Peptides against a protein of PDB entry 4XPM. Designs and how they scored, part 63

Target 1, 160 residues: chain A of PDB entry 4XPM
Amino acid sequence: VMLHSKNVKGFLENTLKPYDLHSVDFKTSSLQSSMIITATNGGILSYATSNNDVPKNSINEINSVNNLKMMSLLIKDKWSEDENDTEEQHSNSCYPVEIDSFKTKIYTYEMEDLHTCVAQIPNSDLLLLFIAEGSFPYGLLVIKIERAMRELTDLFGYKL
Target 2, 67 residues: chain B of PDB entry 4XPM
Amino acid sequence: DIKGTIAFDTHGNVIESTGVGSQRIEDIGDLSKVTLDAEGFAQVQGDSLLVHLYKRNDITLAVYTSA

## One batch from the design tools (peptide; made by RFdiffusion4, then SolubleMPNN)

Design b2_p14_5_s3 (from b2_p14_5, 5 letters changed)
Fold by OpenDDE base, seed 5:
Structure b2_p14_5_s3 (fold): chain B 160 residues (1-160), chain C 67 residues (1-67), chain A 14 residues (1-14)
Amino acid sequence: as target 1 above (160 residues)
Amino acid sequence: as target 2 above (67 residues)
Amino acid sequence: MLSKEELAELFNSL
């Protein structure tokens, strides 16, 4: 199965949905943003955002996109640094995971008042990035991105 | 008779919480140190509430009850 | 009092 750009966008949009399937007494907010970015430059290849109230091509949308670009770049830089730091890879902010014999790592980063997590799509030049409100538990965010990663096998090994 | 719950991972990060558990996230530090039995269970008396612990697959569930 | 079985069931519902 080939994952086309439109399929990726739709996939990311689906990841925005809140967690509300298991406990009636617990519900999260929607993710603020979900992105696939390049590990090399932090460039956004695809993204979805829960903020759909802003008209397209408006100044507010442009500012929002610029903010996403800034965050993606910052997170990519932090990720890159951590990938070259053995100690950081063993910190509490790093979750080593294995998906179908492919190893990757999930990192959690506090970005101001936002909870973020990022993971390299196995053997690829791509990163999956989730941005959530501060009320979104990190433990659940990690599980969410891991499960999402398992659905992106078509991107495994993707090189720029 | 459940007053709340907390589920957390091996990093001490919350997965989900309900009821009084949402107000007792700080308990994770102590709860993570509790010795579990061979089946992954434990009970800990905390103030006026009893905490039931169950751990499986690196996830710990704490359930707060009045008794 | 909450039984082990009940606790396990709650866990499975996570």
Scores: peptide ipSAE 0.550, ipTM 0.928, DockQ to the pose 0.762
Fold by OpenDDE base, seed 1:
Structure b2_p14_5_s3 (fold): chain B 160 residues (1-160), chain C 67 residues (1-67), chain A 14 residues (1-14)
Amino acid sequence: as target 1 above (160 residues)
Amino acid sequence: as target 2 above (67 residues)
Amino acid sequence: MLSKEELAELFNSL
């Protein structure tokens, strides 16, 4: 089954929801943003943001999108560098994972006051990127993105 | 009488925290070095609180109690 | 003091 852009958008929107573990005393904020970007150029193929109060086609929306583009490019560049750096791949910021026999890596990056994590969708030219507030724990963020990737099997092996 | 909890992964990153655990994230460094028994359990006295540890599937849960 | 069973139960609630 082919995952169309519309379906991807809806999927990303769902990832924005707070991660509610069975602990009643711990609640996270919603993700600020969730994106699928190209590993080659950092181009945004699909995205979702938590703040939907910005009118469409407004200057504020444009600025918001531009900010996402900037973040995407920055994270993509850092990811690319780390993929070519053995030491970075062995740091505590890198989580090697295996999903359905496919290997990938999850990286956590501090971006200003935000917590981010990015992972290459297995065997693809695509990256999944989560952006959260600084209060969102990295360990949980990693779990969240791993679980999300497990639902994106249709994108495994996707080449541009 | 649980005072708080910390769950963390093998990288020392927090998964979740509650109560006093949220204020003791720095304990992870020491807690990660604690030797667990064959079933993944341990107890460590920390300050005025007792820390109960349980690790399974690369996740460690620390539970802080008064006794 | 928490028992092992109680601790395991808490873990399962994560």
Scores: peptide ipSAE 0.551, ipTM 0.928, DockQ to the pose 0.795
Fold by OpenDDE base, seed 4:
Structure b2_p14_5_s3 (fold): chain B 160 residues (1-160), chain C 67 residues (1-67), chain A 14 residues (1-14)
Amino acid sequence: as target 1 above (160 residues)
Amino acid sequence: as target 2 above (67 residues)
Amino acid sequence: MLSKEELAELFNSL
């Protein structure tokens, strides 16, 4: 089974939704952005953002997209470095996980005032990337991306 | 008489918090060092509140109560 | 004081 681009986009949009399904006294903000990027170059294959206040085809939209491109590249670079650093893989910012017998890692990265996490889709050339406000707890962010990853089995093993 | 809660993972990162727990995130450092019993439970006195701990599947829940 | 059972139930509600 192959995921079409529109299906992936819709999936990413759904990941933006706030966490409010469990604790009645706790809820989060929406994710700022959710992306699937290439592990090789940090290129964005698909993305969703919560900021829909920007008019389409405007300079502001272009700037916002460019910002996402920059962030994706920076995070990819950090991820690449950590994947080649045994000590970083044992740091507090790395979560080894197993999904359907496939091993991957979730990394948390502070980027300016934002909380981010990234994970390689198992056996693929793709990374899933979440960007949230600083108020979004890292522990919850990790759980969120792991659960999202479990829904992307069609992308397991995807090679560019 | 629950005053608040904190849920955190093995990395000390917050999963969720409520009530007074939201104001005591710094307690995670000490709470993570508490020895749990065979069933994953513990109790510790913190400030004026009693903290009840329960850990399962790498997640720790701390519940703050008056007694 | 909270019982172990009550704590477990709270945990299940996370």
Scores: peptide ipSAE 0.550, ipTM 0.928, DockQ to the pose 0.783
Fold by OpenDDE base, seed 2:
Structure b2_p14_5_s3 (fold): chain B 160 residues (1-160), chain C 67 residues (1-67), chain A 14 residues (1-14)
Amino acid sequence: as target 1 above (160 residues)
Amino acid sequence: as target 2 above (67 residues)
Amino acid sequence: MLSKEELAELFNSL
């Protein structure tokens, strides 16, 4: 089964929504951005952002897209480095997980004042990337991205 | 009376926090080192509040109470 | 003081 571009976009948009833990005293913010990027060069295949109140073709839109591209590239580079670093794979910033018998790793990265989380979609050349505000707890961010990946089985094994 | 809560994972990262727990994230370091009983429970006296711990499935819940 | 059962219930609410 193939995921069409609009389906992926809609999926990413849904990931932006706050996670409800059924606690009246706890509320998360929406994710700032959600992206699927290539593991090879950090190219953005699809993305969603919570700040959509920007006119198209505006300077603000260009800056926003450029920022996403920059962050995507930086995180991809860090991910690539960590995938070849045993110490980093055993740090508190790495979560080994298994989804449907496929093994992957979830990494958390502090980017400026933002909390980010990235994971390779199992057996694929793709990465799923979440960007959140600093108030978004890392532990919850990890849970969120793991659950999201479980919904992307159509992308398992995707090769460029 | 519950004054607050902190839920955290095995990496010491917060999952959620409420009440006074939101102001005591720094407690996770010490709480993660507490020895739990066979059922996954423990109690720790922290300043004026009592902390109740329960761990299951690699998630620890800390509940702060006055007694 | 909270009972073990109460703690378990709170945990299940996460």
Scores: peptide ipSAE 0.551, ipTM 0.928, DockQ to the pose 0.765

Design b2_p14_5_s4 (from b2_p14_5, 5 letters changed)
Fold by OpenDDE base, seed 2:
Structure b2_p14_5_s4 (fold): chain B 160 residues (1-160), chain C 67 residues (1-67), chain A 14 residues (1-14)
Amino acid sequence: as target 1 above (160 residues)
Amino acid sequence: as target 2 above (67 residues)
Amino acid sequence: MLTKEELAALFDSL
């Protein structure tokens, strides 16, 4: 059964939750945003944000959406460049991973004061993108997105 | 008596930190270079605290203690 | 001083 749009949205909303750690002395913030975007042009197919205090059709909502669009485009561009750069693929910001025999890469990118990570859904034209506050550790962010990717097998091989 | 912890990956990125470990993220650079024994353990005297290291599955845990 | 077992247990709590 393929994921429907509403199911994807719900999935992304769930990824916003803080990472569940067993340590009582450590707690992360919620992700600011979680998105599925196209690898071709950075278009947003689905997204979730932790800030739900913005009224619909308000100027603040428009600005928020525009900000997400801009960030997704910038990250897609950076990802595209890195996918064609051997040095970047071997840098500290690249995590090669394998999920069910499918290989992909997780990239971490600092965007201003935000911590972001992005990964191509295996064999697809889609990217999964997490945006978090600067206090969210990169190592944990990578683990989080990898685990999330494992739940998106229905999107493996998706082509536009 | 644990004073804090740092968990980090092979890229030197933090996974989690607690206590004094949260204030010593800069130690990861040096800690990542420490030679571990066959079981993945090591101890390093770092400043005024003793650092206990344990690595498994590409994750290193550093535990800071007074002794 | 922490034992190896205690350290491993802490690791498992991550």
Scores: peptide ipSAE 0.554, ipTM 0.926, DockQ to the pose 0.793
Fold by OpenDDE base, seed 1:
Structure b2_p14_5_s4 (fold): chain B 160 residues (1-160), chain C 67 residues (1-67), chain A 14 residues (1-14)
Amino acid sequence: as target 1 above (160 residues)
Amino acid sequence: as target 2 above (67 residues)
Amino acid sequence: MLTKEELAALFDSL
């Protein structure tokens, strides 16, 4: 696999970049966070955050990481429930998509004032998770995560 | 001439919006029900603005103009 | 009034 841990983090960092179309008056905020987590336990394998002003090993950094861990667990739990609920899979918050020959689902979840989007990396035990501000439109967030997954083919079929 | 735009998906979720379109997100519900022609186009007269619709590949673009 | 071509062009810019 060409995607090593460092490469994955760099990839996630790139996903944080806002959408900015210079030809029109539309620009999003940066993603708050981008993560790859396990579908089994919601454990974070890799992550990136837009706020890099936090000193390393500081209490603030620890709190930030803990917050990410909490969010990842909550979203994983919701995802797991939805994957076992036919009704939720047909709700307006679920986007069935096909990447190459693989099928997966993109879910949008409101978490307090944040807009989140999660999807299982095709045929893998991994989830890709985007967290954005409430001003980030869901439709664009879905497109963004789909495009991101298309670049993670090395992780397709990854089993823990 | 263009007062604003809204792009939205088949779930009614916003993809992007500009100008007056950003203030008319609630229009998506009605706009999504508009019958499009064979090429994916339609026009809808609003309160004070004309809405031009174009849909392709499950994405609808609404453009608001004065005329 | 916007033409179909203009609308398509705007769409392509999304």
Scores: peptide ipSAE 0.550, ipTM 0.926, DockQ to the pose 0.823
Fold by OpenDDE base, seed 4:
Parts: C-alpha cells; sequence; structure tokens
Structure b2_p14_5_s4 (fold): chain B 160 residues (1-160), chain C 67 residues (1-67), chain A 14 residues (1-14)
C-alpha cells in the first residue's frame, strides 16, 4: 500500500465542499479543514483547508499550519485516550461502524467553538479528521466522514 | 402544512433541520423517547404543532405540521 | 394530515 499525496490531497479538498443530503432547505458550510494524520504522533500527512485567501509562505499561512498541527496533535491524543477507555467507546461521542467487514470508530470532539470528527482508517496507522464550524451538525459530520472513508479503501491496512 | 423538520441519529445528534425544526433542536431529547409502532411511525402533539415521527436505519425524521 | 407514505417519501429525500 502506497500513499499518493497528490491524489489524497485532491480527495481531501473535495471533502471540504458542503454536504447535501438532497434536502431542499438545508445547507451547510464548507469544512474548515480535512486531514489525514498519523495515529501514532498526530503528524499531518495531507491536509486541505477552505481558507485559501492566505498567501503561501506568509506568516499567516505558517500560523495556520501550526494551528492545524496543534489541533491534530490534540485530537490524536484524545482519540488515543478514548481508544483505551471502554466507557468512552460507549458514549454518544463514539460511533462504531463497519466498512467492508472492517470495524472502526468515529469520534466527535468539540474543539473550542469548532465541531470535529475523527476516525481511524480501517486497520491502518492513519486517522481521517474533519474540522467544521460549530453550526455544522454532528450527525451529518459523522455521515460525511463515514462516506469519505469508504472512498479510501486503498489506505486500508496502511502501516507506517 | 409542513412547518419544519428535524432529522437526527440514535445518539441524538442532528443530521439536518429545516423551518421551525431548526429552532426546536431541544425537542430531540423527548422525541427520541417516543415509542414507535411496528412500522417505525408515531405522532406527538405539542406546542400547537403535530410532530410526525418516522425512524428507519437508525435515523429519525420529525416533521412538524399544523395538522 | 401527513400520511405515512408522505412521511416515508420525505425520509427518502434525506
Amino acid sequence: as target 1 above (160 residues)
Amino acid sequence: as target 2 above (67 residues)
Amino acid sequence: MLTKEELAALFDSL
């Protein structure tokens, strides 16, 4: 299994788009960020952000990337804790799911005023992470990340 | 006459909402406790609106109507 | 009043 950065980044960029469940009167905002990070250290392997107004190599971009690094690490840590906590795995913040006979879990975490969702790519050392505004419903965020993972079968079983 | 809707999962988290449903997210707690019939339907009267419930595949849809 | 069929149809639109 090989991770192709260009293809993955394009995929993540597509996940930023508002998700429409074919409701006529309901619209969501775009995701703020979409990332694939390592489950071991929370390192960012690939990411996409909806804030493209920041010039590259600018101080603002650096700060933005640093913020993503911080968030990824924090979420990874919380995820790791929950993976070792039976009670947390049975809380309303945990969604056990099965994709093509592979079991994984989707966790929802509130980070300040943001809504986040993270899930281990089945049998891999990778986590998929969505960051959205607080107005983005958690239930929809869970559905979105589950459907996204179903499109990442090439990453199933990926080990660092 | 549909006034709004709320769709929510088994964890009580919102999937989508429209109309008056968007202002009644707090109703999910009570709606989730309503006993559904064998086909997954129920009706609950409240706040001058009738709430129609339908659950399938772990998703519940609540539809608020005037009658 | 909203029928079961109509409600199911609304659900299918999700």
Scores: peptide ipSAE 0.555, ipTM 0.925, DockQ to the pose 0.779
Fold by OpenDDE base, seed 3:
Structure b2_p14_5_s4 (fold): chain B 160 residues (1-160), chain C 67 residues (1-67), chain A 14 residues (1-14)
Amino acid sequence: as target 1 above (160 residues)
Amino acid sequence: as target 2 above (67 residues)
Amino acid sequence: MLTKEELAALFDSL
């Protein structure tokens, strides 16, 4: 089954949901944003945000989207640099992962007061990007994005 | 009686925490160095609390108890 | 004292 654009959007929206363990007193905040961007230029192909109370076509919405564009570009640049840096690939901020025999890496980046993680969708020109509040633990964020990528097999090998 | 918990990965990053564990994230550095037995268990006496460790699949759970 | 079984059960609930 091929992922349609609407399905991707819905998928990303679902990733925003907080982790809530009912049996234990632990709950995270929702992700601030979840995005699929191009690895080449950092262009946003699809995104979801937890702040949906912004009116459409408002200045606030435009500013929010512009902020996402800026962040995606910055993270893409950092990712690109790290992918060409052996030392960074062996740093504590890099998690090598194998999904269905495909290898990829998850990077964690502190962006101002936000916790972010990004990973190349295996063998593709696409990156999956999560942006969370600083209270969201990195270890859980990494697990979350890994599990999400496992559900995006239709995008494996996608080339622009 | 469980006072709190910390779960962390091999990079020392927190996965989740509860109770007093949420206030003892700095313990991860020391806890990660503890030698576990063949089944992945250990106990470490720290200050007034006993820390029970269990590691499986690169995830370590630390449970803080009074005894 | 927590038993190994209790600790493992807590782990499984993560």
Scores: peptide ipSAE 0.554, ipTM 0.926, DockQ to the pose 0.834

Design b2_p14_6_s1 (from b2_p14_6, 5 letters changed)
Fold by OpenDDE base, seed 2:
Formats: structure tokens, sequence, C-alpha cells
Structure b2_p14_6_s1 (fold): chain B 160 residues (1-160), chain C 67 residues (1-67), chain A 14 residues (1-14)
């Protein structure tokens, strides 16, 4: 089964939703952005953002998209560096995970005042990237992206 | 009387925080070193708060109470 | 008990 573009977009939009832990009176903010990018160039294949109030074809929209492109490229570069650095892979910012015998690593990166989390879709040329406010705990981001990754099995092994 | 909570993973990263726990994130370093009993529980007396710990499946939950 | 409460809350985080 192949994931169509609109299905991927919808999936990413769903990942934006906050976690509301009623039992502990804790609720996260929505993710600012959720993206699938290429591991090779950091190019955005699909993305979702929480603030869609920007008019289309406006200068603000262009700037917003450009900002996402910049962040995606920057994070891709950091990820690439870490993938080639054994010490970084053993830091507290790296989470090795296994999904149905497929291994990948989740990385957390602080970008200015934002909390980001990125992981390679297993055996693929794709990265899943979450961008959240600083109030979004890293630990919960990791849990969130791992669970999201489990829903992307159709993209496992995807090569560009 | 629960005053707050902190949950953190094995890397010491916060999963959630509430109440006074949100102001005590720095406690994670020390809390992670506490010896737990066979069931995963412990209690640690703080300055003015008692911290109740429970760890299971790599997630540690700390609940702060007045006593 | 406090232990039961902790277990309950922990379940919400898993």
Amino acid sequence: as target 1 above (160 residues)
Amino acid sequence: as target 2 above (67 residues)
Amino acid sequence: SIRDYLKELHEKLE
C-alpha cells in the first residue's frame, strides 16, 4: 500500500494535535510544524503547520515556508553529522528505537527557543521532523514521534 | 496533598510537569539517582516537600506532596 | 493510596 500525498498531509496534520493528560492536569501546546523531509538534501516533501492564518501567496506565507525550509535543512545537517558521530549517538539527545524489527534513532535538537525532534523513517531516505514550542517537553516529543513513526510503515524502506 | 508532578525518561528529559514540579526540573538529576524498592517506588524528603517516586518502563514519575 | 495514584498516573504516560 502506498501513501498518497494527501494522506501524508493529513497524517502530519494529525500529529500537530496536543497531548492532554487530564489525570495530571497537563496539556501540551500543538506542534508548530510537522514535516517529512529528505535525508539527502533536507527538502520538504510534505508539511503541516498549526498557524494557517497566513494568506496564500502573501509575503508572510513565503517567509514562513522559507523558515521551514531553513530549519529542515539545518536539522538535516545536524542529523547527518550525528549519524556519523558515535559519541552523539550515545548522548542524552539520541534515542535508539526499534519498530517491528526496524531500527532507527530519534534525535532532539534545540532551535533557538523551539524544541525539535527528528527521526529517520526506517531504512528510508526520509526524515520525520517535529517542531514545537519550548514548553513542549523533549521526553514527550520523543514518545510522540515514535508513536507517529509506527503509523508510517508504508514508508519504511522508501528510497528516492 | 499533591503540590506537583514531574515525569522524566531515562535520559532525564521531561515528559510532563505540573504545579511545583514545573519549577523543580533541576531535581531530576538527583531523583534519577534514588534507589527504588523492588516495586519501583521510593520517597525522598526535600526541603519542604516529600517526593514520591515511581519508575516503570523507563519512565519515572515524581509526585510532590506537603508531607 | 499514594502508590495506587502513582501507578494510575504512570499508566497515562505510557
Scores: peptide ipSAE 0.505, ipTM 0.784, DockQ to the pose 0.902
Fold by OpenDDE base, seed 3:
Structure b2_p14_6_s1 (fold): chain B 160 residues (1-160), chain C 67 residues (1-67), chain A 14 residues (1-14)
Amino acid sequence: as target 1 above (160 residues)
Amino acid sequence: as target 2 above (67 residues)
Amino acid sequence: SIRDYLKELHEKLE
């Protein structure tokens, strides 16, 4: 199994797109961020953000990356705690799913005013993480991340 | 006339909402308990609106109408 | 009918 950074980056960028219901009355915003992080330390392996108007190598870009690092670590910690808590796994914020006979769980977390969801890539040391505005429905985030996970079969079983 | 809609999953989390549905998210708790017919449909009389329910594949859709 | 509309709208969500 090989992890190609460019391919993963492009994949994550594609996940930023709004959910298209072909409806005039409802439209979601783009995801703020989409990330693949390590389950062990919460380190960012790849990420995409919708706000690409920030000049490269600027202080604002550095601050945004640092913020992502902080959020990824916090979410990893929450995920780790929940994975070791049976009660949390039965809450309305946990979605057990099975993809091609591989089992994983999707968790939703409120982070400040943001809506986030995270899932372990099956049998891997990696987590897929979506960050969206508070107006992005959790149910839709869950659907989105599950569908995205189905496209990451090459990462199933990936170990660091 | 359709006044709004709500769609929610089996956990009660919102998938989408439109119109008056966006102001009726709190209805999900009660709507999720409504008994559906064999085809997955139901009607529930609200305050001044009629709620039409349809559930299929773990997604429940609620449409609010005046009649 | 309202049922037809519900089905159509639901299909967009799946």
Scores: peptide ipSAE 0.515, ipTM 0.693, DockQ to the pose 0.832
Fold by OpenDDE base, seed 4:
Structure b2_p14_6_s1 (fold): chain B 160 residues (1-160), chain C 67 residues (1-67), chain A 14 residues (1-14)
Amino acid sequence: as target 1 above (160 residues)
Amino acid sequence: as target 2 above (67 residues)
Amino acid sequence: SIRDYLKELHEKLE
């Protein structure tokens, strides 16, 4: 089944859920945002946000969206730079992964007080981007995005 | 008696932490250098706590106990 | 044992 826009947004909304380790007394907060953006320009194709009780068409909503646009662009730029830098690909902020024989990399980036991670959807012009609070451990964030990526096989190879 | 836990990946990034482990994130640097046995286990005496290590599939789990 | 406990907890993290 091909992922339509509505299905993608629903998927992203589901990724917002906190990571709950029932076996230990540990539970993360919900993700602040989950997005699919273009690798070319950092444009947002789809996004979901937590606790976004802002009236539609309000100034606050516009500012919130604009903030996401800026963050996505900044992260895209960092990602692009790292993809063209062999040394950065060997840093502790880069996680090479393989999903069904498709290779990609997960990068973690500190954005002020936020923890973010981004990964190119294999062989595509798309990036999956998670934004979380600083209390969300990077290692767990990486695991989360890797598992989420495995559910986006329909977007593998997607070209703009 | 378990006092806390830390789990971290091969990059030294935290996966989860509980109890005293949440206050001992700085231990990851040293814990990552500990030689594990053939089964992936080790024990390290740290301060007044004993740290039990187990690594498998690139994730290291540290459990802090009093003994 | 502590080893068994470690294994159990680790499995839940994977």
Scores: peptide ipSAE 0.518, ipTM 0.760, DockQ to the pose 0.916
Fold by OpenDDE base, seed 1:
Structure b2_p14_6_s1 (fold): chain B 160 residues (1-160), chain C 67 residues (1-67), chain A 14 residues (1-14)
Amino acid sequence: as target 1 above (160 residues)
Amino acid sequence: as target 2 above (67 residues)
Amino acid sequence: SIRDYLKELHEKLE
């Protein structure tokens, strides 16, 4: 399977969009970040962020990218620990799901004041990671990432 | 009149909330224990408001009304 | 009815 970075980048950018239920007074914020990272070492293969107004190569951009790298590594470590812990897989922070007969798990993690969720792309060495503000409901994050995963079938089984 | 709503999953996590529902997230614990009828509906008196429940496909919706 | 409203909202969430 060939990973096309530009196509993946566009996909991740689309996941940033807020959920807007027009029939009621409900609209989320945009995701702060959406990433595909390696399950092995938490390396970022592709990412999108909602705050692109920072000039390129600026100190602020460097800091933001470094922050994403740190977050991805931390979440990867937590995910790895939970995948090796049966009790954690049965907690309220773990959602086992099945997509077209492929099984995976969605984990929700509170990182400081942020709401995050991560899921292994089925049978792959890749993780999909969403980072949102604390106002973004966890239950909706789970729905969002599951639906997003359904659009990444080309990455199912991807090995590094 | 509808005063607010809460939607939550089987883990008790919020999917969405509006109006007074946004201020009553703590109700999820009690609402999740309510026995629903065969169609997935229930009504529960909560504080000064009536809570209307509907659950389908692991998503529970609570609507708060004055009566 | 309130039940109709509940069903409608639920459909929009799914």
Scores: peptide ipSAE 0.511, ipTM 0.839, DockQ to the pose 0.909

